Peptides against a protein of PDB entry 2L5G. Designs and how they scored, part 20

Target 1, 41 residues: chain A of PDB entry 2L5G
Amino acid sequence: LSKEELIQNMDRVDREITMVEQQISKLKKKQQQLEEEAAKP

## One batch from the design tools (peptide; aimed at target 1 K30 L34 A38 A39)

Design b2_p26_3 (made by RFdiffusion4; failed a check: a repeat of another design)
Amino acid sequence: AAAAAAAAAAAAAAAAAAAAAAAAAA
Pose (drawn by RFdiffusion4):
Structure b2_p26_3 (pose): chain A 41 residues (1-41), chain P 26 residues (backbone only)
Amino acid sequence: as target 1 above (41 residues)
Amino acid sequence: not in this file (backbone only, 26 residues)
C-alpha cells in the first residue's frame, strides 16, 4: 500500500502479544504458590 | 500411605484451581 500504513499495523499487533505474554508470566508465578503449598507437609 | 494420598489430593485440587484460573483468563 504505502510501505508505511502497513508498517504501522505491525506495531499494533506486537502490542497485543505483550498483553497475552504478561498474563502467562503472572499465571506462572501463581503456580509457585500452588506448587509450594502442595509440596509442604 | 495416607500422607501420599493427601499430597496427591492437594496436587489434584491445585491443578483444578489452575485450570479454573486459566479458563477465567481465556

Design b2_p26_3_s1 (made by RFdiffusion4, then SolubleMPNN; from b2_p26_3, 22 letters changed)
Fold by OpenDDE base, seed 1:
Structure b2_p26_3_s1 (fold): chain B 41 residues (1-41), chain A 26 residues (1-26)
Amino acid sequence: as target 1 above (41 residues)
Amino acid sequence: SAAEEEKKKKIEEAKKKLEELQKELA
């Protein structure tokens, strides 16, 4: 790979990391909501 | 959850690829 292709791939991976972290955050919030609902009498 | 663990695995794989790309640029 050229240096330019490596940089482009790095930038793509950085965006993918950000998207995955946002998905994890959404899943954690959903998990917490389900746990809070399950804890209600 | 299984979905959370899948996403954790994906972020670890992405971080590993990022580290590999950074090493190739060095």
Scores: peptide ipSAE 0.036, ipTM 0.508, DockQ to the pose 0.028
OpenDDE base, seeds 2, 3, 4, 5: peptide ipSAE 0.035, 0.036, 0.035, 0.035; ipTM 0.505, 0.514, 0.506, 0.507

Design b2_p26_3_s2 (made by RFdiffusion4, then SolubleMPNN; from b2_p26_3, 25 letters changed; failed a check: too like the target's own chain)
Amino acid sequence: SKEKKEKEEKIKKAKEKLQELEEELK

Design b2_p26_3_s3 (made by RFdiffusion4, then SolubleMPNN; from b2_p26_3, 25 letters changed)
Fold by OpenDDE base, seed 3:
Structure b2_p26_3_s3 (fold): chain B 41 residues (1-41), chain A 26 residues (1-26)
Amino acid sequence: as target 1 above (41 residues)
Amino acid sequence: MEEEEKRKEKIEKAKKKLEELEKELK
């Protein structure tokens, strides 16, 4: 890989990390809501 | 190379954690 291809791959990987971290954050919030709802009598 | 590999490993760990959370929410 050229230096330019490496930078482009790193920028792609950073975007993919950000997207997956946002999905994890949404799912963790939904999990917490379901746990709080299931813990209510 | 090493920075790209570390970032790919971070994606793999994040995807695994996403799959675990998706299984718990079904």
Scores: peptide ipSAE 0.075, ipTM 0.611, DockQ to the pose 0.064
OpenDDE base, seeds 1, 2, 4, 5: peptide ipSAE 0.055, 0.073, 0.054, 0.054; ipTM 0.559, 0.610, 0.551, 0.555

Design b2_p26_3_s4 (made by RFdiffusion4, then SolubleMPNN; from b2_p26_3, 23 letters changed; failed a check: too like the target's own chain)
Amino acid sequence: MAAEEERKKRIEKAKKKLEEEEKELK

Design b2_p26_4 (made by RFdiffusion4)
Pose (drawn by RFdiffusion4):
Structure b2_p26_4 (pose): chain A 41 residues (1-41), chain P 26 residues (1-26)
Amino acid sequence: as target 1 above (41 residues)
Amino acid sequence: KAELEEQIAELEEQIAELEEQIAELK
């Protein structure tokens, strides 16, 4: 289209990934508590 | 411990669903 309007769409998509990726990082740390609690005597 | 194993399994399923959504976005 204009080598510019389409480039801007790529930057918006990259931002959406970071939100999903941020949720997996918080969920992974939550596993530590559950995994640590299960391993405790 | 059994209740915790069940909660871990549910979280693993949710994480797999989020990884599939990330693959679709890519």

Design b2_p26_4_s1 (made by RFdiffusion4, then SolubleMPNN; from b2_p26_4, 15 letters changed; failed a check: too like the target's own chain)
Amino acid sequence: REEIQKQIEMLKKQIQQLEKKLEELK

Design b2_p26_4_s2 (made by RFdiffusion4, then SolubleMPNN; from b2_p26_4, 16 letters changed; failed a check: too like the target's own chain)
Amino acid sequence: RKQIQEEIEMLKKQIQQLEKKLQELK

Design b2_p26_4_s3 (made by RFdiffusion4, then SolubleMPNN; from b2_p26_4, 14 letters changed; failed a check: too like the target's own chain)
Amino acid sequence: REEIEKEIEMLKKQIQQLEEKLKELK

Design b2_p26_4_s4 (made by RFdiffusion4, then SolubleMPNN; from b2_p26_4, 17 letters changed; failed a check: too like the target's own chain)
Amino acid sequence: REKIKKEIEMLKKQIQQLEKKLEELK

Design b2_p26_5 (made by RFdiffusion4; failed a check: a repeat of another design)
Amino acid sequence: AAAAAAAAAAAAAAAAAAAAAAAAAA
Pose (drawn by RFdiffusion4):
Structure b2_p26_5 (pose): chain A 41 residues (1-41), chain P 26 residues (backbone only)
Amino acid sequence: as target 1 above (41 residues)
Amino acid sequence: not in this file (backbone only, 26 residues)
């Protein structure tokens, strides 16, 4: 299209990934509490 | 061992509920 309008769309998509990726990092830490509680005597 | 199995089941239910709430927010 203009080698510019389409480039801007790529930057918006990359931002959406960071939000999904941020949720997985928080959920992985939550597993630690559950994994640590289950391993406790 | 039974108590560890019950804690593992409760942890699995809590993980499933957190995944469902994250899917509803998405």

Design b2_p26_5_s1 (made by RFdiffusion4, then SolubleMPNN; from b2_p26_5, 26 letters changed; failed a check: too like the target's own chain)
Amino acid sequence: SEKKKKIIEKNIKKLKKKQEELEKKL

Design b2_p26_5_s2 (made by RFdiffusion4, then SolubleMPNN; from b2_p26_5, 25 letters changed; failed a check: too like the target's own chain)
Amino acid sequence: KEKKEKIIEKNIKKLKEKQEELKAKL

Design b2_p26_5_s3 (made by RFdiffusion4, then SolubleMPNN; from b2_p26_5, 26 letters changed)
Fold by OpenDDE base, seed 4:
Structure b2_p26_5_s3 (fold): chain B 41 residues (1-41), chain A 26 residues (1-26)
Amino acid sequence: as target 1 above (41 residues)
Amino acid sequence: EEKKEEIIKKQIKELEEKQKELEKLL
């Protein structure tokens, strides 16, 4: 791998991490909403 | 709907493992 290919691969992984973090955050918010709804009498 | 909470919990765990594997590539 050239230096440029390594940088491009890092940039791709960074984007994939960001997408996964956003998905986790969205699911954690949904989980919290369901837990809060289940805790209501 | 306990099944929805379980599904979300599983999906979070799978994504957290994916995140951990991606971070090892950096």
Scores: peptide ipSAE 0.455, ipTM 0.855, DockQ to the pose 0.081
OpenDDE base, seeds 1, 2, 3, 5: peptide ipSAE 0.448, 0.448, 0.450, 0.450; ipTM 0.853, 0.853, 0.853, 0.854

Design b2_p26_5_s4 (made by RFdiffusion4, then SolubleMPNN; from b2_p26_5, 26 letters changed; failed a check: too like the target's own chain)
Amino acid sequence: DEEKKKKIEKQIKKLEEKKKELEKKL

Design b2_p26_6 (made by RFdiffusion4; failed a check: a repeat of another design)
Amino acid sequence: AAAAAAAAAAAAAAAAAAAAAAAAAA
Pose (drawn by RFdiffusion4):
Structure b2_p26_6 (pose): chain A 41 residues (1-41), chain P 26 residues (backbone only)
Amino acid sequence: as target 1 above (41 residues)
Amino acid sequence: not in this file (backbone only, 26 residues)
């Protein structure tokens, strides 16, 4: 289209990935509490 | 919104499984 308008769409998509990826990092740490609680006597 | 609902359901299932594992260890 103009080697510019389409480039801008790529940058918006990359931002959406960071939100999904941020949720997994928080969910992974939550597993630690549940995994640590289950391993406790 | 759908992704948040799916993450909440998965977190509830993981909490239920951890509670069952702690009960079995006790």

Design b2_p26_6_s1 (made by RFdiffusion4, then SolubleMPNN; from b2_p26_6, 24 letters changed; failed a check: too like the target's own chain)
Amino acid sequence: SKLVEQQISKLKKKQQQAEEEKAKRK

Design b2_p26_6_s2 (made by RFdiffusion4, then SolubleMPNN; from b2_p26_6, 24 letters changed; failed a check: too like the target's own chain)
Amino acid sequence: SSLVEEMISKLKKKQQQAEEEKAKRK

Design b2_p26_6_s3 (made by RFdiffusion4, then SolubleMPNN; from b2_p26_6, 23 letters changed; failed a check: too like the target's own chain)
Amino acid sequence: NSLVEQQISKLKKKQQQAEEEAAKRK

Design b2_p26_6_s4 (made by RFdiffusion4, then SolubleMPNN; from b2_p26_6, 23 letters changed; failed a check: too like the target's own chain)
Amino acid sequence: NELVEKQISKLKKKQQQAEEEAAKRK

Design b2_p26_7 (made by RFdiffusion4; failed a check: a repeat of another design)
Amino acid sequence: AAAAAAAAAAAAAAAAAAAAAAAAAA
Pose (drawn by RFdiffusion4):
Structure b2_p26_7 (pose): chain A 41 residues (1-41), chain P 26 residues (backbone only)
Amino acid sequence: as target 1 above (41 residues)
Amino acid sequence: not in this file (backbone only, 26 residues)
């Protein structure tokens, strides 16, 4: 299209990934509490 | 995405409670 308008769409997509990826990092740490609680006597 | 994360957190909490019950029984 103009080697510029299409390039801008790539940058918006990359930002969406960071939101999904941020949720997994918080959910992984939540597993620690549940895994640590289950392993406790 | 928030609903799916909440459902996954509930399922993980249920599985952790079942594992803690099994460890207490042992």

Design b2_p26_7_s1 (made by RFdiffusion4, then SolubleMPNN; from b2_p26_7, 23 letters changed)
Fold by OpenDDE base, seed 5:
Structure b2_p26_7_s1 (fold): chain B 41 residues (1-41), chain A 26 residues (1-26)
Amino acid sequence: as target 1 above (41 residues)
Amino acid sequence: LQEELEKKLEELQKQAEEEKAKRKAE
């Protein structure tokens, strides 16, 4: 791969990681909300 | 629903680790 192709692949992977980490954060927040709702009598 | 969210969270964590591994191999 050229240096430009490596940088482009890295930038793509970094965007995909960021999108996945945002989904993880949203799911963790939903999980916590369900745990808090299930813990209410 | 909680179990489905846990499974999806595990899948996304695995995907994030695989993408982080690609980033380190470049």
Scores: peptide ipSAE 0.076, ipTM 0.648, DockQ to the pose 0.066
OpenDDE base, seeds 1, 2, 3, 4: peptide ipSAE 0.074, 0.073, 0.072, 0.072; ipTM 0.644, 0.640, 0.641, 0.639

Design b2_p26_7_s2 (made by RFdiffusion4, then SolubleMPNN; from b2_p26_7, 24 letters changed; failed a check: too like the target's own chain)
Amino acid sequence: LEKELEEKLKKLQEQAEEKKAERKKK

Design b2_p26_7_s3 (made by RFdiffusion4, then SolubleMPNN; from b2_p26_7, 22 letters changed)
Fold by OpenDDE base, seed 1:
Structure b2_p26_7_s3 (fold): chain B 41 residues (1-41), chain A 26 residues (1-26)
Amino acid sequence: as target 1 above (41 residues)
Amino acid sequence: LEEELKKKLEELQKQAEEEKAKRKAA
């Protein structure tokens, strides 16, 4: 792989990490909402 | 539903760790 291909691969991985972290954040928020709803009498 | 979300969260956390490992190996 050229230096450019390595940089492109790194940028792809960084985008994939960001997308996964956004999904994690959304799921944690949904989990918290369900926990708060389940805690209501 | 909460257990399904927990499982999906665990799966995504594992994927994030694998992608972070790829970034460190590059």
Scores: peptide ipSAE 0.095, ipTM 0.641, DockQ to the pose 0.066
OpenDDE base, seeds 2, 3, 4, 5: peptide ipSAE 0.091, 0.090, 0.089, 0.087; ipTM 0.637, 0.638, 0.635, 0.634

Design b2_p26_7_s4 (made by RFdiffusion4, then SolubleMPNN; from b2_p26_7, 23 letters changed)
Fold by OpenDDE base, seed 5:
Structure b2_p26_7_s4 (fold): chain B 41 residues (1-41), chain A 26 residues (1-26)
Amino acid sequence: as target 1 above (41 residues)
Amino acid sequence: LEEKLKEKLEELQKQAEEEKAERAKK
């Protein structure tokens, strides 16, 4: 891979990581909501 | 429902770490 192809691949991976981290954050918030509701008497 | 969310969270965390490790090798 050229240096330019490597940079383009890094930029792609950065976008993919950002999308996955946003999904993780949404799932973590839903988990916390379910744990809070399960902890109510 | 909670277990399915935990399993999917773990899958996404693994994917994010694999992508970060691939980037760090380039």
Scores: peptide ipSAE 0.045, ipTM 0.549, DockQ to the pose 0.066
OpenDDE base, seeds 1, 2, 3, 4: peptide ipSAE 0.033, 0.039, 0.043, 0.044; ipTM 0.467, 0.476, 0.539, 0.545

Design b2_p26_8 (made by RFdiffusion4; failed a check: too like the target's own chain)
Pose (drawn by RFdiffusion4):
Structure b2_p26_8 (pose): chain A 41 residues (1-41), chain P 26 residues (1-26)
Amino acid sequence: as target 1 above (41 residues)
Amino acid sequence: AREERLEEAEEQLEEEQQQLEEEAAK
């Protein structure tokens, strides 16, 4: 199209990955509490 | 007691996954 308008769409997609990826980092830390509680006597 | 804790932890994880799926669908 113009080597520019299409480039801008790539930047928007990359922002959406970071939101999903941020959720998984928080869920992984939550597992620690659950995993740590389960391992406790 | 460990088995009961693991079952409770699984249920909590399933609820959290469902909440995240509902939030992503919105």

Design b2_p26_8_s1 (made by RFdiffusion4, then SolubleMPNN; from b2_p26_8, 17 letters changed; failed a check: too like the target's own chain)
Amino acid sequence: KKEEKIKKQISKLKKKQEQLEKELKK

Design b2_p26_8_s2 (made by RFdiffusion4, then SolubleMPNN; from b2_p26_8, 17 letters changed; failed a check: too like the target's own chain)
Amino acid sequence: KAEEIRKKQIEKLKKKQEQLEKKLAE

Design b2_p26_8_s3 (made by RFdiffusion4, then SolubleMPNN; from b2_p26_8, 18 letters changed; failed a check: too like the target's own chain)
Amino acid sequence: KKEEKIKKQISKLKKKQEQLEKKLAE

Design b2_p26_8_s4 (made by RFdiffusion4, then SolubleMPNN; from b2_p26_8, 20 letters changed; failed a check: too like the target's own chain)
Amino acid sequence: EKKKKIEKNKKKLKKKQEELEKKLAE

## One batch from the design tools (peptide; aimed at target 1 I24 K28)

Design b2_p27_1 (made by RFdiffusion4)
Pose (drawn by RFdiffusion4):
Structure b2_p27_1 (pose): chain A 41 residues (1-41), chain P 27 residues (1-27)
Amino acid sequence: as target 1 above (41 residues)
Amino acid sequence: PKVEELEERVEKLEERVEKLEEEVEEL
C-alpha cells in the first residue's frame, strides 16, 4: 500500500501479544502458590 | 528491502504466537 501504513499495523499487533503474554506470566506465578500448597505436609 | 524486512517481522510474530499457544496448552 505505502510501505508505511502497513508497517504501522505490525506495531499494533505486537502490542496485543504483550498483553496475552503478561497474563501467562501472572498465571505461572499463581501455580507456584498452588504447587507449593499441595507439596506442603 | 522494506518488503523483505516486513516478511521477516511477520515470520517472527507467527513464531511468538506459536510459542504462546504451546505455553497455554501446558497450563

Design b2_p27_1_s1 (made by RFdiffusion4, then SolubleMPNN; from b2_p27_1, 17 letters changed; failed a check: too like the target's own chain)
Amino acid sequence: DKEEEIQNRLREIKKREEEIKKELEEL

Design b2_p27_1_s2 (made by RFdiffusion4, then SolubleMPNN; from b2_p27_1, 17 letters changed; failed a check: too like the target's own chain)
Amino acid sequence: SKIEEIQNRLREIKEREEEIEKEKKKL

Design b2_p27_1_s3 (made by RFdiffusion4, then SolubleMPNN; from b2_p27_1, 15 letters changed; failed a check: too like the target's own chain)
Amino acid sequence: SVEEEIQNRLREIEERKKKIEEEIKEL

Design b2_p27_1_s4 (made by RFdiffusion4, then SolubleMPNN; from b2_p27_1, 14 letters changed; failed a check: too like the target's own chain)
Amino acid sequence: SKLEEIQNRLREIEERKRKIEEELKEL

Design b2_p27_2 (made by RFdiffusion4)
Pose (drawn by RFdiffusion4):
Structure b2_p27_2 (pose): chain A 41 residues (1-41), chain P 27 residues (1-27)
Amino acid sequence: as target 1 above (41 residues)
Amino acid sequence: EEIAELEEEIAELEEEIAELEEEKAEL
């Protein structure tokens, strides 16, 4: 299209990945509490 | 059971990331 309008769409998509990726990092740490509680006597 | 439910949710989110990466490669 103009080697510019389409480039801008790529930047918006990359921002959406960071939100999904951020949720997984928080969920992984939550596993530690559940995994640590389950391994406790 | 709570760990298994979280593992399922994480797998779903990894699938959504893969779809977004495919859509980006198509642009």

Design b2_p27_2_s1 (made by RFdiffusion4, then SolubleMPNN; from b2_p27_2, 16 letters changed)
Fold by OpenDDE base, seed 5:
Structure b2_p27_2_s1 (fold): chain B 41 residues (1-41), chain A 27 residues (1-27)
Amino acid sequence: as target 1 above (41 residues)
Amino acid sequence: SELEKLKREITMLEKKIEELKKKKESL
């Protein structure tokens, strides 16, 4: 792998991390909503 | 339940982030 290919692979992994973190954030918000709804008397 | 499904999915995605971070450090 060239230096450029290594940077491109790093940038790809960083994009994949960001996408998964956004998915987790969305699901954690849904989890909180369901927990708040279940806690209502 | 829907809540249990969300918790399982979050756990799987958090593991995927850990694997991606390890992959990044190996480059």
Scores: peptide ipSAE 0.607, ipTM 0.897, DockQ to the pose 0.792
OpenDDE base, seeds 1, 2, 3, 4: peptide ipSAE 0.607, 0.604, 0.607, 0.607; ipTM 0.897, 0.896, 0.897, 0.897

Design b2_p27_2_s2 (made by RFdiffusion4, then SolubleMPNN; from b2_p27_2, 14 letters changed; failed a check: too like the target's own chain)
Amino acid sequence: SELEKLKKEITMLEKKISELKKKKAEL

Design b2_p27_2_s3 (made by RFdiffusion4, then SolubleMPNN; from b2_p27_2, 12 letters changed)
Fold by OpenDDE base, seed 5:
Structure b2_p27_2_s3 (fold): chain B 41 residues (1-41), chain A 27 residues (1-27)
Amino acid sequence: as target 1 above (41 residues)
Amino acid sequence: KELEELEKEITMLEKKIEELKEEKKKL
């Protein structure tokens, strides 16, 4: 791999990590909302 | 249940982050 290909692969992986972290954050927020709704008396 | 499905999806995505971090460490 060239230096440019290594940078491109690093940037790809960093974008994928960021996208998955954002998805987890959204799902955890939805989970909390459902738990709060289920905990209402 | 929707909560159980969310927990499964979150667990799968957390594993995917671990795999991506290990890929990043090998670059």
Scores: peptide ipSAE 0.581, ipTM 0.889, DockQ to the pose 0.800
OpenDDE base, seeds 1, 2, 3, 4: peptide ipSAE 0.581, 0.579, 0.578, 0.579; ipTM 0.888, 0.888, 0.887, 0.888

Design b2_p27_2_s4 (made by RFdiffusion4, then SolubleMPNN; from b2_p27_2, 13 letters changed)
Fold by OpenDDE base, seed 4:
Structure b2_p27_2_s4 (fold): chain B 41 residues (1-41), chain A 27 residues (1-27)
Amino acid sequence: as target 1 above (41 residues)
Amino acid sequence: SELEKLKEEITMLEKKIEELKEKKASL
């Protein structure tokens, strides 16, 4: 791999990480909402 | 349950993050 190809691959992986982390954050918020709703009297 | 499905999906995505970080470290 050229230096440019290595940087491009790193940037791609970083974007994929960011997207999955955003999905996890959204699902954790949904989990918390469901747990809070189930705990309401 | 919906809650169990969400927990499983989160677990799978957390494993995916680990794989992506390992991939990044291997570059």
Scores: peptide ipSAE 0.608, ipTM 0.897, DockQ to the pose 0.809
OpenDDE base, seeds 1, 2, 3, 5: peptide ipSAE 0.607, 0.604, 0.607, 0.607; ipTM 0.897, 0.896, 0.896, 0.897

Design b2_p27_3 (made by RFdiffusion4; failed a check: too like the target's own chain)
Pose (drawn by RFdiffusion4):
Structure b2_p27_3 (pose): chain A 41 residues (1-41), chain P 27 residues (1-27)
Amino acid sequence: as target 1 above (41 residues)
Amino acid sequence: ELEQKLEELEQELEELEQKQQQLEEEL
């Protein structure tokens, strides 16, 4: 289209990945509490 | 390529949520 308008769409998509990836990182730390609680006597 | 990566991350997120529900049920 103009080697510019389409480049801008790539940057918006990259931002959406960081939101989803951020949720997994918080969910992984939550597993530590559940995994640590389950391993406790 | 970026859309395919997002779809893979969404699948991984669903699997992690399911695993956490199972652990909560066990506790």

Design b2_p27_3_s1 (made by RFdiffusion4, then SolubleMPNN; from b2_p27_3, 11 letters changed; failed a check: too like the target's own chain)
Amino acid sequence: ELDRKITMLEQQLSKLKKKQQQLEEEA

Design b2_p27_3_s2 (made by RFdiffusion4, then SolubleMPNN; from b2_p27_3, 10 letters changed; failed a check: too like the target's own chain)
Amino acid sequence: SLERKLTMLEQQLSKLKKKQQQLEEEA

Design b2_p27_3_s3 (made by RFdiffusion4, then SolubleMPNN; from b2_p27_3, 10 letters changed; failed a check: too like the target's own chain)
Amino acid sequence: ELDRKLTMLEQQLSKLKKKQQQLEEEA

Design b2_p27_3_s4 (made by RFdiffusion4, then SolubleMPNN; from b2_p27_3, 11 letters changed; failed a check: too like the target's own chain)
Amino acid sequence: ELDRKLTMVEQQLSKLKKKQQQLEEEA

Design b2_p27_4 (made by RFdiffusion4)
Pose (drawn by RFdiffusion4):
Structure b2_p27_4 (pose): chain A 41 residues (1-41), chain P 27 residues (1-27)
Amino acid sequence: as target 1 above (41 residues)
Amino acid sequence: ELEEQIEELEEQIEELEEQIEELEEQI
């Protein structure tokens, strides 16, 4: 289209990934509490 | 009572693992 309007769409998509990826980092740390509680005597 | 609480924690871990796999597939 103009080698510019389409480039801008790529930047918006990259932002959406970071939101999903941020949720998995928080959920992984929550596993530690559950995994640490289960391994406790 | 402690065995039942451990079973509930294992179930919650499994559910979180499934949610994480679904989110990785969406990425």

Design b2_p27_4_s1 (made by RFdiffusion4, then SolubleMPNN; from b2_p27_4, 17 letters changed; failed a check: too like the target's own chain)
Amino acid sequence: DKEKKLEEIKKQISKLKKKQQELEEKL

Design b2_p27_4_s2 (made by RFdiffusion4, then SolubleMPNN; from b2_p27_4, 16 letters changed; failed a check: too like the target's own chain)
Amino acid sequence: DEEKRREEIEKQISKLKKKIQELEKKL

Design b2_p27_4_s3 (made by RFdiffusion4, then SolubleMPNN; from b2_p27_4, 17 letters changed; failed a check: too like the target's own chain)
Amino acid sequence: SAAEKKEKIEKQISKLKKKIQELEKKL

Design b2_p27_4_s4 (made by RFdiffusion4, then SolubleMPNN; from b2_p27_4, 17 letters changed; failed a check: too like the target's own chain)
Amino acid sequence: SKEEKRKKIEEQISKLKKKIQQLEKEL

Design b2_p27_5 (made by RFdiffusion4; failed a check: too like the target's own chain)
Pose (drawn by RFdiffusion4):
Structure b2_p27_5 (pose): chain A 41 residues (1-41), chain P 27 residues (1-27)
Amino acid sequence: as target 1 above (41 residues)
Amino acid sequence: VDREITMVEQQISKLKKKQQQLEEEAA
């Protein structure tokens, strides 16, 4: 289209990945508590 | 928790496919 308007769309999509990726990082740490609690005597 | 992680990983994989389409249109 203009080698600029389309470039801007790429930047918006990259931001959405960071939100999904941030949720997984928090969920992974939550597993530690559940995994640590299950391994405790 | 494992099931929620797999659903979120599926969303990331779909977003990466949309990136490929935008990269092709921009090229």

Design b2_p27_5_s1 (made by RFdiffusion4, then SolubleMPNN; from b2_p27_5, 18 letters changed)
Fold by OpenDDE base, seed 5:
Structure b2_p27_5_s1 (fold): chain B 41 residues (1-41), chain A 27 residues (1-27)
Amino acid sequence: as target 1 above (41 residues)
Amino acid sequence: IKEEIERLEREISMLKEQKKELEKLIS
């Protein structure tokens, strides 16, 4: 792979990381909401 | 939800390792 192709692959991986991080954040927020709801009398 | 978070955390770990290997090749 050329340096340019490696950089393109890096950019792809960075986008994928960002997408997965956003999914994790969304699920963690939902998890917290469910825990807070379960803790309510 | 817990299991799905754990799956995605494994995925992000693999992606970060791929990034690290690419960084070594680019440098």
Scores: peptide ipSAE 0.627, ipTM 0.899, DockQ to the pose 0.792
OpenDDE base, seeds 1, 2, 3, 4: peptide ipSAE 0.626, 0.626, 0.626, 0.626; ipTM 0.899, 0.899, 0.899, 0.899

Design b2_p27_5_s2 (made by RFdiffusion4, then SolubleMPNN; from b2_p27_5, 15 letters changed)
Fold by OpenDDE base, seed 1:
Structure b2_p27_5_s2 (fold): chain B 41 residues (1-41), chain A 27 residues (1-27)
Amino acid sequence: as target 1 above (41 residues)
Amino acid sequence: IDKEIERLEREISMLKEKKKELEEKIK
């Protein structure tokens, strides 16, 4: 792989990391909402 | 939800490792 191809692959991995981190954040927020709703009488 | 979060956290760990391997090849 050229240096340019390695950088392009790194940029792709960074985008994938960001997408997965956003998915985790959404799931953690949904989990907290469900726990708060379940704790209501 | 917990199992899906754990799956995605493992995926991030693997992606971060791949990123480090790419960074070492670029240096």
Scores: peptide ipSAE 0.610, ipTM 0.894, DockQ to the pose 0.749
OpenDDE base, seeds 2, 3, 4, 5: peptide ipSAE 0.607, 0.609, 0.609, 0.609; ipTM 0.893, 0.893, 0.893, 0.894

Design b2_p27_5_s3 (made by RFdiffusion4, then SolubleMPNN; from b2_p27_5, 15 letters changed; failed a check: too like the target's own chain)
Amino acid sequence: IKEEIERLEREISMLKEQKKKLEEEIA

Design b2_p27_5_s4 (made by RFdiffusion4, then SolubleMPNN; from b2_p27_5, 16 letters changed)
Fold by OpenDDE base, seed 3:
Structure b2_p27_5_s4 (fold): chain B 41 residues (1-41), chain A 27 residues (1-27)
Amino acid sequence: as target 1 above (41 residues)
Amino acid sequence: IDEEIKRLEREISMLKKKKEELKKLIE
């Protein structure tokens, strides 16, 4: 693999990380909302 | 939801490892 191909692969992995981190953030927010709703009388 | 978060956290761990391996090949 060329250095350019390695950089392109790294940029792809960075995009994938960002997408998964955003998905985790959305799920954690939804989890917190459900916990807060369940804690209401 | 917790099990899905745990799956995705494992995926991120694998992706971060791949990134570090790629970084070492570039440097």
Scores: peptide ipSAE 0.625, ipTM 0.899, DockQ to the pose 0.777
OpenDDE base, seeds 1, 2, 4, 5: peptide ipSAE 0.624, 0.623, 0.624, 0.625; ipTM 0.899, 0.899, 0.899, 0.899; seed 1 fails the geometry check

Design b2_p27_6 (made by RFdiffusion4; failed a check: too like the target's own chain)
Pose (drawn by RFdiffusion4):
Structure b2_p27_6 (pose): chain A 41 residues (1-41), chain P 27 residues (1-27)
Amino acid sequence: as target 1 above (41 residues)
Amino acid sequence: DRVDREITMVEQQISKLKKKQQQLEEE
């Protein structure tokens, strides 16, 4: 289209990934509590 | 097991977004 308007769309998509990726990082740390509680005597 | 299911759903969303990136790179 203009080598510019389409470039801007790429930047918006990259931002959406960071939101999904941020949720997995928080969910992984939550596993630690559940995994640590289950391994406790 | 419930948390593992939630992580797999979120990983599937990332994979779909990466495919949309490839399509935008091709355009």

Design b2_p27_6_s1 (made by RFdiffusion4, then SolubleMPNN; from b2_p27_6, 16 letters changed; failed a check: too like the target's own chain)
Amino acid sequence: KELEEEIKRLEQEISKLKEKKEELKKL

Design b2_p27_6_s2 (made by RFdiffusion4, then SolubleMPNN; from b2_p27_6, 14 letters changed; failed a check: too like the target's own chain)
Amino acid sequence: SSLQKEIERLERQISKLKEKKKELEEL

